# Designs tried in a protein design run: peptides against a protein of PDB entry 4IGA. Part 119

Target 1, 116 residues: chain A of PDB entry 4IGA
Amino acid sequence: KRVLIVDDAAFMRMMLKDIITKAGYEVAGEATNGREAVEKYKELKPDIVTMDITMPEMNGIDAIKEIMKIDPNAKIIVCSAMGQQAMVIEAIKAGAKDFIVKPFQPSRVVEALNKV

## One batch from the design tools (peptide; made by RFdiffusion4, then SolubleMPNN)

Design b1_p30_2_s1 (from b1_p30_2, 10 letters changed)
Fold by OpenDDE base, seed 3:
Structure b1_p30_2_s1 (fold): chain B 116 residues (1-116), chain A 30 residues (1-30)
Amino acid sequence: as target 1 above (116 residues)
Amino acid sequence: MEKELEEKIKEALEKVKEQLEELEEELEEE
């Protein structure tokens, strides 16, 4: 399965790339904001998306909503430093399948990838 | 649909709570 990694932080994208590849998944590509995420989703047609929330240009919630309009069957895992209940509720309502708080253990990401 | 969404929200909140509790424990051990 191919994963699109969406995060504004280069370090976080590198970390997720390492976890994803070690777990036997392929990285389809990377995006640094919600607008790029929507564009890359259309271009790459990934099987799974890891989605940050706090990004410039377009936040992750808006990106989830736009991706879900493109593909109602999209498999989006949120990875966010914001673990507030309101944010979790908003992400799931937008169409996310899982929500992971930063910082996270690699095993939590692998579990999410395997379950979606 | 609404009940399914409520259940998904509940599960996600429970997972987040668990992860935050684990993180707090790790930070206290450092």
Scores: peptide ipSAE 0.567, ipTM 0.863, DockQ to the pose 0.963
Fold by OpenDDE base, seed 4:
Structure b1_p30_2_s1 (fold): chain B 116 residues (1-116), chain A 30 residues (1-30)
Amino acid sequence: as target 1 above (116 residues)
Amino acid sequence: MEKELEEKIKEALEKVKEQLEELEEELEEE
């Protein structure tokens, strides 16, 4: 399966890339904001998306909503430092399949990848 | 559909709570 990594932080994208690759998944590509995420989703047609919430230009919640309009079967895992209940509720309502809080253990990402 | 969404939200909140508890345990060990 191919994963699109969406995060504004280069370090976080690198970390996720390492985890995803070691878990036996392919990295389809990377995006640095929600607008790029929507564009890359259309271009790459990934099987899974890891999605940050706090990003410039377009936040992760809006990106989830736009991706779900394109593909109602999209498999989106949120990875965010914003673990507040309200944000979790909004992400799930938008169509996210899982929510991972930063900082996270690599095993949580792997488990989420395997379950979606 | 509404009940299914409520259950998905509940499960996600429970998983996030578990993640936060694990982070608290790690911070107490440092």
Scores: peptide ipSAE 0.579, ipTM 0.864, DockQ to the pose 0.912
Fold by OpenDDE base, seed 5:
Structure b1_p30_2_s1 (fold): chain B 116 residues (1-116), chain A 30 residues (1-30)
Amino acid sequence: as target 1 above (116 residues)
Amino acid sequence: MEKELEEKIKEALEKVKEQLEELEEELEEE
């Protein structure tokens, strides 16, 4: 399975890439904001998306909504420092399959990848 | 649909709570 990694932080994308590849997944590509995430989703047609929330230009919630319009079967895992209940609820309502708070253990990401 | 969404929200909130509790325990041990 191929994973699109969406995060504005280069370090976080590198960390996720390491976890994803060690777990036997392929990295389809990377995006640094919600607009780029939507564009890359159309281009790459990934099997799974890891999605940050707090990004410039377009936030992760809006990106989830736009991706779900393109592909209602999209498999999106949120990875965010914003662990507030309201944000979790909003992400799941938008169509996310899982929500992971930063900082996270690699095993939690692998479990999410395997379950979606 | 509404009940299914409520269950998904509940499960997501429980997982987040568990993760935060683990992080708090790690920080208290440092």
Scores: peptide ipSAE 0.563, ipTM 0.861, DockQ to the pose 0.970
Fold by OpenDDE base, seed 2:
Structure b1_p30_2_s1 (fold): chain B 116 residues (1-116), chain A 30 residues (1-30)
Amino acid sequence: as target 1 above (116 residues)
Amino acid sequence: MEKELEEKIKEALEKVKEQLEELEEELEEE
């Protein structure tokens, strides 16, 4: 399966890329904001998306909503430092399949990838 | 559909709670 990594932080994208590739997944591409995420989703047609929430230009919640309009079957895993209940609820309502809190163990990402 | 969403939310909240508990345990060990 191919994964689109969405995070504004270069170090986080690098970390996720390492986890994803070591788990036997392919990285389809990277996006640095929600607008780029929507564009890259259309371009790359990834099987899975890892989605940050706090990003410039367009936040992850809005990106989830836009991706779900394009592909109602999209497999989106949120990875966010914003672990508040309200944010989790909002992400799931937007269409996310899972929610991972930062900082995270690599095993949590792998588990989420395997379950979606 | 509403009940299904509620269940998904519940499951996600439980998973996040577990993640936060694990993170708290790790921070206490440092």
Scores: peptide ipSAE 0.577, ipTM 0.864, DockQ to the pose 0.902

Design b1_p30_2_s2 (from b1_p30_2, 11 letters changed)
Fold by OpenDDE base, seed 2:
Structure b1_p30_2_s2 (fold): chain B 116 residues (1-116), chain A 30 residues (1-30)
Amino acid sequence: as target 1 above (116 residues)
Amino acid sequence: MEEELKRKIEEALKKVEEQKKELAKELELA
């Protein structure tokens, strides 16, 4: 399966890329904000998306909503430092399949990838 | 649909809390 990685932090994208590839998945591409995420989703048609929340231009919640309009069957895993209950609820309502809080263990990401 | 959403939210919240507990435990053991 191919994964689109969305995070404004280069370090985080690199970390996720390492985890994803070691787990046997392919990286479809990367996006640095929500607007780019929507564009890349259309272009690359990934199987899975890892989505940050706090990003410039367009936040992750809005990106989830836009991607779900494009593909109601999109598989989106949130990875965010914003682990408050309200944010989790909002992400799931928007269409996310899972929510991972930063900092995270690599095994948690792999588990999410395998289950969506 | 509403019940399904409620379940999904509940599961997500549970996983988040588990993650936080694991992190807290790791910090205490350090």
Scores: peptide ipSAE 0.634, ipTM 0.892, DockQ to the pose 0.980
Fold by OpenDDE base, seed 3:
Structure b1_p30_2_s2 (fold): chain B 116 residues (1-116), chain A 30 residues (1-30)
Amino acid sequence: as target 1 above (116 residues)
Amino acid sequence: MEEELKRKIEEALKKVEEQKKELAKELELA
């Protein structure tokens, strides 16, 4: 399965890339904001998306909504430092399948990838 | 549909709380 990694932080994208590849998944590509995420989803048609929330240009919630309009069967895993209940609720309402709080253990990401 | 959404929210909230509890224990803040 191919994963699109969405995060404005280069370090976080590198970290996720390492976890994803070690778990046996392929990285389809990367995006640095929500607008790029939507464009890359259309272009690459990944199997799974890891999505940050707090990003410039377009935030992760809006990106989730736009991707779900394109593909109602999209598999989106949120990875965010914002672990408040309100944010979790908003992400799931938007269409996310899982919500991982930063900081996280690599095993938590692998479990999410395997279950979506 | 509403009940399905509620279930999904509850499950996600549970997972987040579990992750927070594990982190708190690791930091000895539980």
Scores: peptide ipSAE 0.637, ipTM 0.892, DockQ to the pose 0.875
Fold by OpenDDE base, seed 4:
Structure b1_p30_2_s2 (fold): chain B 116 residues (1-116), chain A 30 residues (1-30)
Amino acid sequence: as target 1 above (116 residues)
Amino acid sequence: MEEELKRKIEEALKKVEEQKKELAKELELA
């Protein structure tokens, strides 16, 4: 399966890429904001998306909503430092399948990838 | 559909809390 990694932080994208590839998944591509995420989703048609929330141009919640309009079957895993209950609720309502709080253990990401 | 969404939210919240607990445990051991 192919994963689109969305995060404005280069370090985080690198970390996720390492986890994803070592878990036997392919990285379809990367996006640095929500607008790029939507565009890359259309272009790459990934199987799974890891989605940051706090990003410039377009935040992760809006990106989730837009991707879900394009593909109601999209598999989106949120990875965010904002682990507040309100944010979790908002993400799930938007269509996310899972919510991972930063900092995270690699095993948590792998579990999410395997279950979506 | 409403009940299903509610269930999904509850499950996500549970996972987040579990992750926070695991992190707290890790920090305690460090």
Scores: peptide ipSAE 0.631, ipTM 0.890, DockQ to the pose 0.949
Fold by OpenDDE base, seed 5:
Structure b1_p30_2_s2 (fold): chain B 116 residues (1-116), chain A 30 residues (1-30)
Amino acid sequence: as target 1 above (116 residues)
Amino acid sequence: MEEELKRKIEEALKKVEEQKKELAKELELA
């Protein structure tokens, strides 16, 4: 399966890339904001998306909504430092399949990848 | 669909809480 990694932080994208590849998944590509995420989703048609929330241009919630319009069957895993209940609820309502809080254990990401 | 959404939210909230608890314990032991 191919994963699109969405996060404005280069280090976080690098970390996720390492986890994803070591888990046997392929990295389809990377996006640094929500707008780019939507564009990359259309272009790359990944199987899974890891989505940050707090990003410039377009936040992760809006990106989820836009991706779900494109593909109602999109598999989106949120990875965010904003682990408040309200944010979790909003993400799931938008269409996210899972919500991982930063900082996270690599095993938690792998678990999410395997379950979606 | 509403019931399904409620369940999904509950499951997500549970996982988030569990993750936070695990992290908290890790910090306490350190």
Scores: peptide ipSAE 0.639, ipTM 0.893, DockQ to the pose 0.973

Design b1_p30_2_s3 (from b1_p30_2, 11 letters changed)
Fold by OpenDDE base, seed 1:
Structure b1_p30_2_s3 (fold): chain B 116 residues (1-116), chain A 30 residues (1-30)
Amino acid sequence: as target 1 above (116 residues)
Amino acid sequence: DEEELKKKIEEALKKVEEQLEELKKELEEK
């Protein structure tokens, strides 16, 4: 399966790339904001998306909503430092399948990848 | 389906809480 990694932080994208690759998944590509995420989703047609929330241009919640309009079967895993209940609720309502709080253990990401 | 959505939210919240608890335990061990 191919994963699109969305995060405005380069170090976080690198970390996720390492975890995803070691878990046997392929990295389809990367996006640095919600707008790029939507564009890359259309272009790359990934199987899974890891989605940050706090990003410039377009936040992760809006990106989730837009991707779900394109593909109602999209598999989106949120990875965010914003672990407040309200944010979790918003992400799930938008269509996310899972919510991982930063910082996270690699095993938590792998579990999410395997379950979506 | 509202019930299905509520269940998904509940499960997500539970997972987040569990992850946060694990993080706290890791910090306590150091």
Scores: peptide ipSAE 0.619, ipTM 0.886, DockQ to the pose 0.964
Fold by OpenDDE base, seed 5:
Order: structure tokens, then C-alpha cells, then sequence
Structure b1_p30_2_s3 (fold): chain B 116 residues (1-116), chain A 30 residues (1-30)
């Protein structure tokens, strides 16, 4: 399966890329903001998306909503430092399948990838 | 389906809470 990694932090994208590849998944591509995420989703047609929330231009919640319009069957895993209940609820309502808080253990990401 | 959505939210909140609890333990042990 191919994963699109969305995060404005280069370090975080690198970390996720390492985890994803070691788990036997392929990285379809990367995006640094919500607008780019939507564009990359259309272009790459990934099987799974890891989605940050706090990003410039377009936040992760809006990106989820736009991707879900394109593909109602999209499999999106949120990975964010914002672990507030309100944010979790909003992400799930938008269409996210899972919510991972930063910092995270690699096993948590792998578990999410395997489950969606 | 509203009921299905509520269940999904509940599950997500539970997993987040569990993850945060684990993080707290790690910090307290240091």
C-alpha cells in the first residue's frame, strides 16, 4: 500500500517515512500543507494518508474534508500535536479513520496503517 | 449514521487518552 505523508515539518515527514517504509509500506509522496495534500491526493491516488492538523494555507481538517469530497473512501490517519477532545471529534466528523497524538511510538503508527 | 459516528468518536477519544497516559508515565519516570 502507498502512503501520502502530510506535515509542514520536514523532520516529522522524515520520521513518518522511516516508520512507514520499515513497516513494509511505500511512500507515495509528501505534502507540506492542506492545499498541497489535496493536489497530491488527486495526482498520486494513495491508499492511505497521514495528516497533520496545524499547517499553513490550509489546515488538516479542511484538507480531510476536501479529500473526502474527491474520494469518500479515503483512508486518513491524523497525526497531530493537538490532542484536545474537540479536535479529535472534529477530525473524525470530517472523515478521519484514526487520530494519533504527537509524540508517538512507531508501533502506534504501524497499528493505524494496518487497521485502516 | 449518527450512532455510528458517535461510536467512531468514542473509540478515537479512547485511543488518544490511552496514548496520552502512556506519555505521562514516560515523563514521570524520567
Amino acid sequence: as target 1 above (116 residues)
Amino acid sequence: DEEELKKKIEEALKKVEEQLEELKKELEEK
Scores: peptide ipSAE 0.617, ipTM 0.885, DockQ to the pose 0.966
Fold by OpenDDE base, seed 2:
Structure b1_p30_2_s3 (fold): chain B 116 residues (1-116), chain A 30 residues (1-30)
Amino acid sequence: as target 1 above (116 residues)
Amino acid sequence: DEEELKKKIEEALKKVEEQLEELKKELEEK
């Protein structure tokens, strides 16, 4: 499966890329904000998306909503430092399949990838 | 479906709580 990595932090994208590839998944591409995420989703048609929430231009929640509009079957895993219940609820309502809090263990990401 | 959504939310919240608890444990060990 191919994964689109969405995060405004270069180090986080690098970390996720390492985890994803070591787990046997392919990285379809990267996005640094929600707007780019939507564009890259259309372009790359990834199987899975890892989505940050706090990003410039467009936040992750809005990106999830837009992606779900174009692909109701999108498999989106949120990966965010914002672990508040309200944010989790909002992400799931928007269409996310899972919610991972930063900092995380690689195994948690792999688990999410395998389950979606 | 509202019921399905509530269940999904509940499951997500549970997983987050579990992750946070594990993180807390790891921090306490350091």
Scores: peptide ipSAE 0.605, ipTM 0.882, DockQ to the pose 0.951
Fold by OpenDDE base, seed 4:
Structure b1_p30_2_s3 (fold): chain B 116 residues (1-116), chain A 30 residues (1-30)
Amino acid sequence: as target 1 above (116 residues)
Amino acid sequence: DEEELKKKIEEALKKVEEQLEELKKELEEK
């Protein structure tokens, strides 16, 4: 399966890329904001998306909503430092399949990838 | 389905809580 990694932080994208690759998944591509995420989703048609929330130009919640309009079967895993209940609720309502708080253990990401 | 959505939210919140508990445990061990 191919994963689109969405995060404004280069270090975080690198970390996720390492985890995803070691878990036996392929990295379809990367995006640095929600707008790029939507564009890359259309272009790459990934199987799974890891989605940050706090990003410039377009936040992760809005990106989830836009991707779900394009593909109601999209598999989106949120990875965010904003682990407040309200944010979790909003992400799930938007269509996310899982919510992972930063900092996270690699195993938590792998579990999410395997379950979606 | 509203009930199904509620269930998904509850499951997600539970997973977040579990992760936070694990983080607390790791911090205590340091």
Scores: peptide ipSAE 0.559, ipTM 0.865, DockQ to the pose 0.959

Design b1_p30_2_s4 (from b1_p30_2, 13 letters changed)
Fold by OpenDDE base, seed 4:
Structure b1_p30_2_s4 (fold): chain B 116 residues (1-116), chain A 30 residues (1-30)
Amino acid sequence: as target 1 above (116 residues)
Amino acid sequence: EKAELEEKIKEALEKVKKQLEELAKELEEQ
């Protein structure tokens, strides 16, 4: 399966890329904000998306909503430093399948990838 | 369905709670 990695932090994208690749998944591409995420989703048609929340241009919640309009079957895993209950609720309501808090164990990401 | 959404939210919150508990445990063991 192919994964689109969405995060404004280059080091986080690199970390996720390592985890995803070692788990036997392919990296479809990367996006640095929610607008790029929507564009890359259309372009690459990934099987899974890892989605940051706090990003410039467009936040992750809005990106989830836009992707879900394009593909109601999109498999989106949120990966965010904001672990507040309200944010989790908002992400799931928007259409996210899972919510991972930063910092995370690699195994938590792999479990999410395998279950969506 | 509202009930289905509520269950999804519940599961997500439980996973977040579990992750935070595991993180706390790891920090205590260091």
Scores: peptide ipSAE 0.646, ipTM 0.899, DockQ to the pose 0.945
Fold by OpenDDE base, seed 2:
Order: C-alpha cells, then sequence, then structure tokens
Structure b1_p30_2_s4 (fold): chain B 116 residues (1-116), chain A 30 residues (1-30)
C-alpha cells in the first residue's frame, strides 16, 4: 500500500517516511500543507494518508474534508501534537479513521496503517 | 449514522487516552 505523508515539518515527514518504509509500505509522496495534500491526493491516489493538523495555507481538518469530498473512502490517519478531545472529535467528524498524538511510538503508526 | 459516528469518536478518544497513558509511563521511567 502507498502512503501520502502530510506534515509541514520536514523532520516529521522524514520520521514518518522511515516508519512507513520499514513497515513494508511505500511512500506515495509528501505534502507540506493541506492545499498541497489535496492536490497530491488527486495526483498520486494514495491508499493511506497521514495527516498533520496545524499547517500553513490549509489546516489538516480542512484538508480531510476536501479529500473526503474527492474520495469518501479515503483512509486518513491524523498525526498531530493537538491531542485535545475537541480536536479528536473534529477530526473523526471530518472523516479521519484514526488519531495519533505526537510524540508517538513507531508501533502506534504501524498499528494504524495496518488497521485502516 | 449518528450512533456510528459517536462510536467512532468514542474509539478514537479511547485510543488517544491509551497513547497518552503509555507516553506518561515512558516519561516516568526515564
Amino acid sequence: as target 1 above (116 residues)
Amino acid sequence: EKAELEEKIKEALEKVKKQLEELAKELEEQ
């Protein structure tokens, strides 16, 4: 399966890329903001998306909503430092399948990838 | 459908809670 990694932080994208590849998944591509995420989703048609929330240009919640309009079956895993209940609720309502809080264990990401 | 959404939210919140508990435990052990 191919994963689109969405995060404005280069180090986080690198970390996720390492986890994803070591877990036997392919990285379809990367996006640095929500607008780019939507564009890359259309272009790459990934099987799974890891989505940050706090990004410039377009936040992750809005990106989830836009991706879900494109593909209602999109498999989006939120990966965010914002672990508040309100944010979790908002992400799930937007269409996210899972919510991972930063910092995270690699095993948590792998578990999410395997279950979506 | 509302019930399904509520269940999904509940599950997500439980997972977040579990992750935070594990993180707290790891920090205590350091």
Scores: peptide ipSAE 0.651, ipTM 0.901, DockQ to the pose 0.954
Fold by OpenDDE base, seed 3:
Structure b1_p30_2_s4 (fold): chain B 116 residues (1-116), chain A 30 residues (1-30)
Amino acid sequence: as target 1 above (116 residues)
Amino acid sequence: EKAELEEKIKEALEKVKKQLEELAKELEEQ
């Protein structure tokens, strides 16, 4: 399965890429903001998306909503430092399948990838 | 539909809670 990694932080994208690759998944591509995420989703048609929330240009919640309009069956895993209940609720309402709080264990990401 | 969404929210909140608890435990053990 192919994963689109969405995060404005280069370090975080690198970390996720390492975890995803070691888990036997392929990295379809990367995006640094929500607008890029939507465009990359259309272009790459990944099987799974890891989605940050706090990003410039377009935040992760809006990106989730736009991706869900494109593909109602999109498999989006949120990965965010914002672990507040309100944010979790908003992400799930938008269409996210899972919510991972930063910092995270690699095993938590792998579990999410395997279950979506 | 609404019930399904509520269940999804519940499950997600439980997972986040569990992750935070595990994180706290790991920090305490270090």
Scores: peptide ipSAE 0.651, ipTM 0.901, DockQ to the pose 0.888
Fold by OpenDDE base, seed 5:
Structure b1_p30_2_s4 (fold): chain B 116 residues (1-116), chain A 30 residues (1-30)
Amino acid sequence: as target 1 above (116 residues)
Amino acid sequence: EKAELEEKIKEALEKVKKQLEELAKELEEQ
């Protein structure tokens, strides 16, 4: 399966890329904000998306909503430092399949990838 | 549909809770 990695932080994208690759998944591409994420989703048609929330231009929640309009079957895993209950609820309502809080264990990401 | 959503929310919250508990444990042990 191919994964689109969405995070404004280069280090985080690198970390996720390492985890995803080691877990036997392919990295379809990367996006640095929500707008780019939507564009890349259309272009690359990934199987899975890892989605940050706090990003410039367009936040992750809005990106989830837009991607879900494009593909109601999109498999989106949120990966965010914002672990508040309200944010989790909002992400799931938007269409996210899972919610991972930063900092995370690599195993948690792998579990999410395997289950979506 | 609403019931399904509530269940999904519950599961997500439980996963987050578990992750935070594990993180807290790690911090205490260091």
Scores: peptide ipSAE 0.651, ipTM 0.901, DockQ to the pose 0.971

Design b1_p30_3_s2 (from b1_p30_3, 9 letters changed)
Fold by OpenDDE base, seed 5:
Structure b1_p30_3_s2 (fold): chain B 116 residues (1-116), chain A 30 residues (1-30)
Amino acid sequence: as target 1 above (116 residues)
Amino acid sequence: SAMEKKIEEALKKVEEQKEELARELAELLE
């Protein structure tokens, strides 16, 4: 399966890329903001998306909503430092399949990838 | 509803992550 990694932080993208690759998944590509995420989703047609929330241009919640309009069957895993209940609820309502709070253990990401 | 169950499961997982992080931090401060 191919994964699109969305995060404005280069370090986080690098970390996720390492985890995803070691877990036997392929990295389809990377995006640094919500607008780019939507564009890359259209272009790459990934199987799974890891989605940050706090990003410039377009936040992760809006990106989820736009991707779900493109593909109602999209498999989106949120990875965010914003672990407040309200944010989790909003992400799931928007269409996310899972929510991982930063900082996270690699095993949590792998588990989420395997379950979606 | 199905959505309510999904939310409940996600909230539970997030809380478990927070508890795990809290334990790790507590251990470092010993």
Scores: peptide ipSAE 0.524, ipTM 0.846, DockQ to the pose 0.927
Fold by OpenDDE base, seed 2:
Structure b1_p30_3_s2 (fold): chain B 116 residues (1-116), chain A 30 residues (1-30)
Amino acid sequence: as target 1 above (116 residues)
Amino acid sequence: SAMEKKIEEALKKVEEQKEELARELAELLE
């Protein structure tokens, strides 16, 4: 399966790329904000998306909503430092399949990838 | 509802992850 990695932090994208590839998944591409995420989703048609929340231009929640309009069956895993209950609820309501808080263990990401 | 169950499950997973992180941090600080 192919994964689109969305995070404004280059370090985090690199980390996720390493985890994803070592787990046997392919990286479809990367996005640095929510707007780019939506554009890349349309372009790349990934199987899975890892989605940050706090990003410039467009936040992850709005990106989830827009992607779900494009593909109601999108498989989106949120990875965010914002682990407040309200944010989790909002993400799930928007259509996210899972929510991972930062910092995370690689195994948690792999588990999410395998289960979506 | 189905949505409520999804939310409940997600909240549970997040809490479990936070608890695990807290334990790991506590061990590092010992």
Scores: peptide ipSAE 0.598, ipTM 0.879, DockQ to the pose 0.913
Fold by OpenDDE base, seed 4:
Structure b1_p30_3_s2 (fold): chain B 116 residues (1-116), chain A 30 residues (1-30)
Amino acid sequence: as target 1 above (116 residues)
Amino acid sequence: SAMEKKIEEALKKVEEQKEELARELAELLE
């Protein structure tokens, strides 16, 4: 399966790329904000998306909503430091399949990838 | 509802992640 990685932090994208590839998945591409995420989703048609929340230009919640309009069957895993209950609820309501809090164990990401 | 169950499960998983992180931090501070 191919994964689109969305995070404004280069370090985080690198970390996720390492985890994803070691788990046997392919990285479809990367996006640094929600607007790019929507564009890349259309372009690359990934199987899975890892989505940050706090990003410039467009936040992750809005990106989830826009992607879900494009593809109601999108498989989106949120990875965010914003682990408050309200944010989790908002992400799930928007259409996210899972929510991983930062900092995270690599195994949590792998489990989420395998389950979506 | 289906959505309520999804939210409940997600909240549970997040709480478990936070508890795990808290344990790891506690171990580092020992």
Scores: peptide ipSAE 0.543, ipTM 0.855, DockQ to the pose 0.914
Fold by OpenDDE base, seed 3:
Structure b1_p30_3_s2 (fold): chain B 116 residues (1-116), chain A 30 residues (1-30)
Amino acid sequence: as target 1 above (116 residues)
Amino acid sequence: SAMEKKIEEALKKVEEQKEELARELAELLE
């Protein structure tokens, strides 16, 4: 399966890329904000998306909503430092399948990838 | 509802992850 990695932090994208590839998944591409995420989703048609929330231009919640309009069957895993209940609820309501809080163990990401 | 169940499951997973992190941090402070 192919994964689109969305995070404004280069370090985080690198970390996720390492985890994803070691777990046997392919990286479809990367996005650095929500607007880019939506465009990359259309272009690459990934199987799974890892989605940051706090990003410039367009945040992750809005990106989830736009991607879900394009593909109601999109498999989106949120990875965010913002682990408040309200944010989790908002992400799931928007269409996310899972919510991972930063910092996270690699095994948590792999578990999410396997279950979505 | 289906949405309520999804939210409940997500909240549970987040709480479990936070608890695990808290335990790890507590061990570092010992």
Scores: peptide ipSAE 0.615, ipTM 0.884, DockQ to the pose 0.912

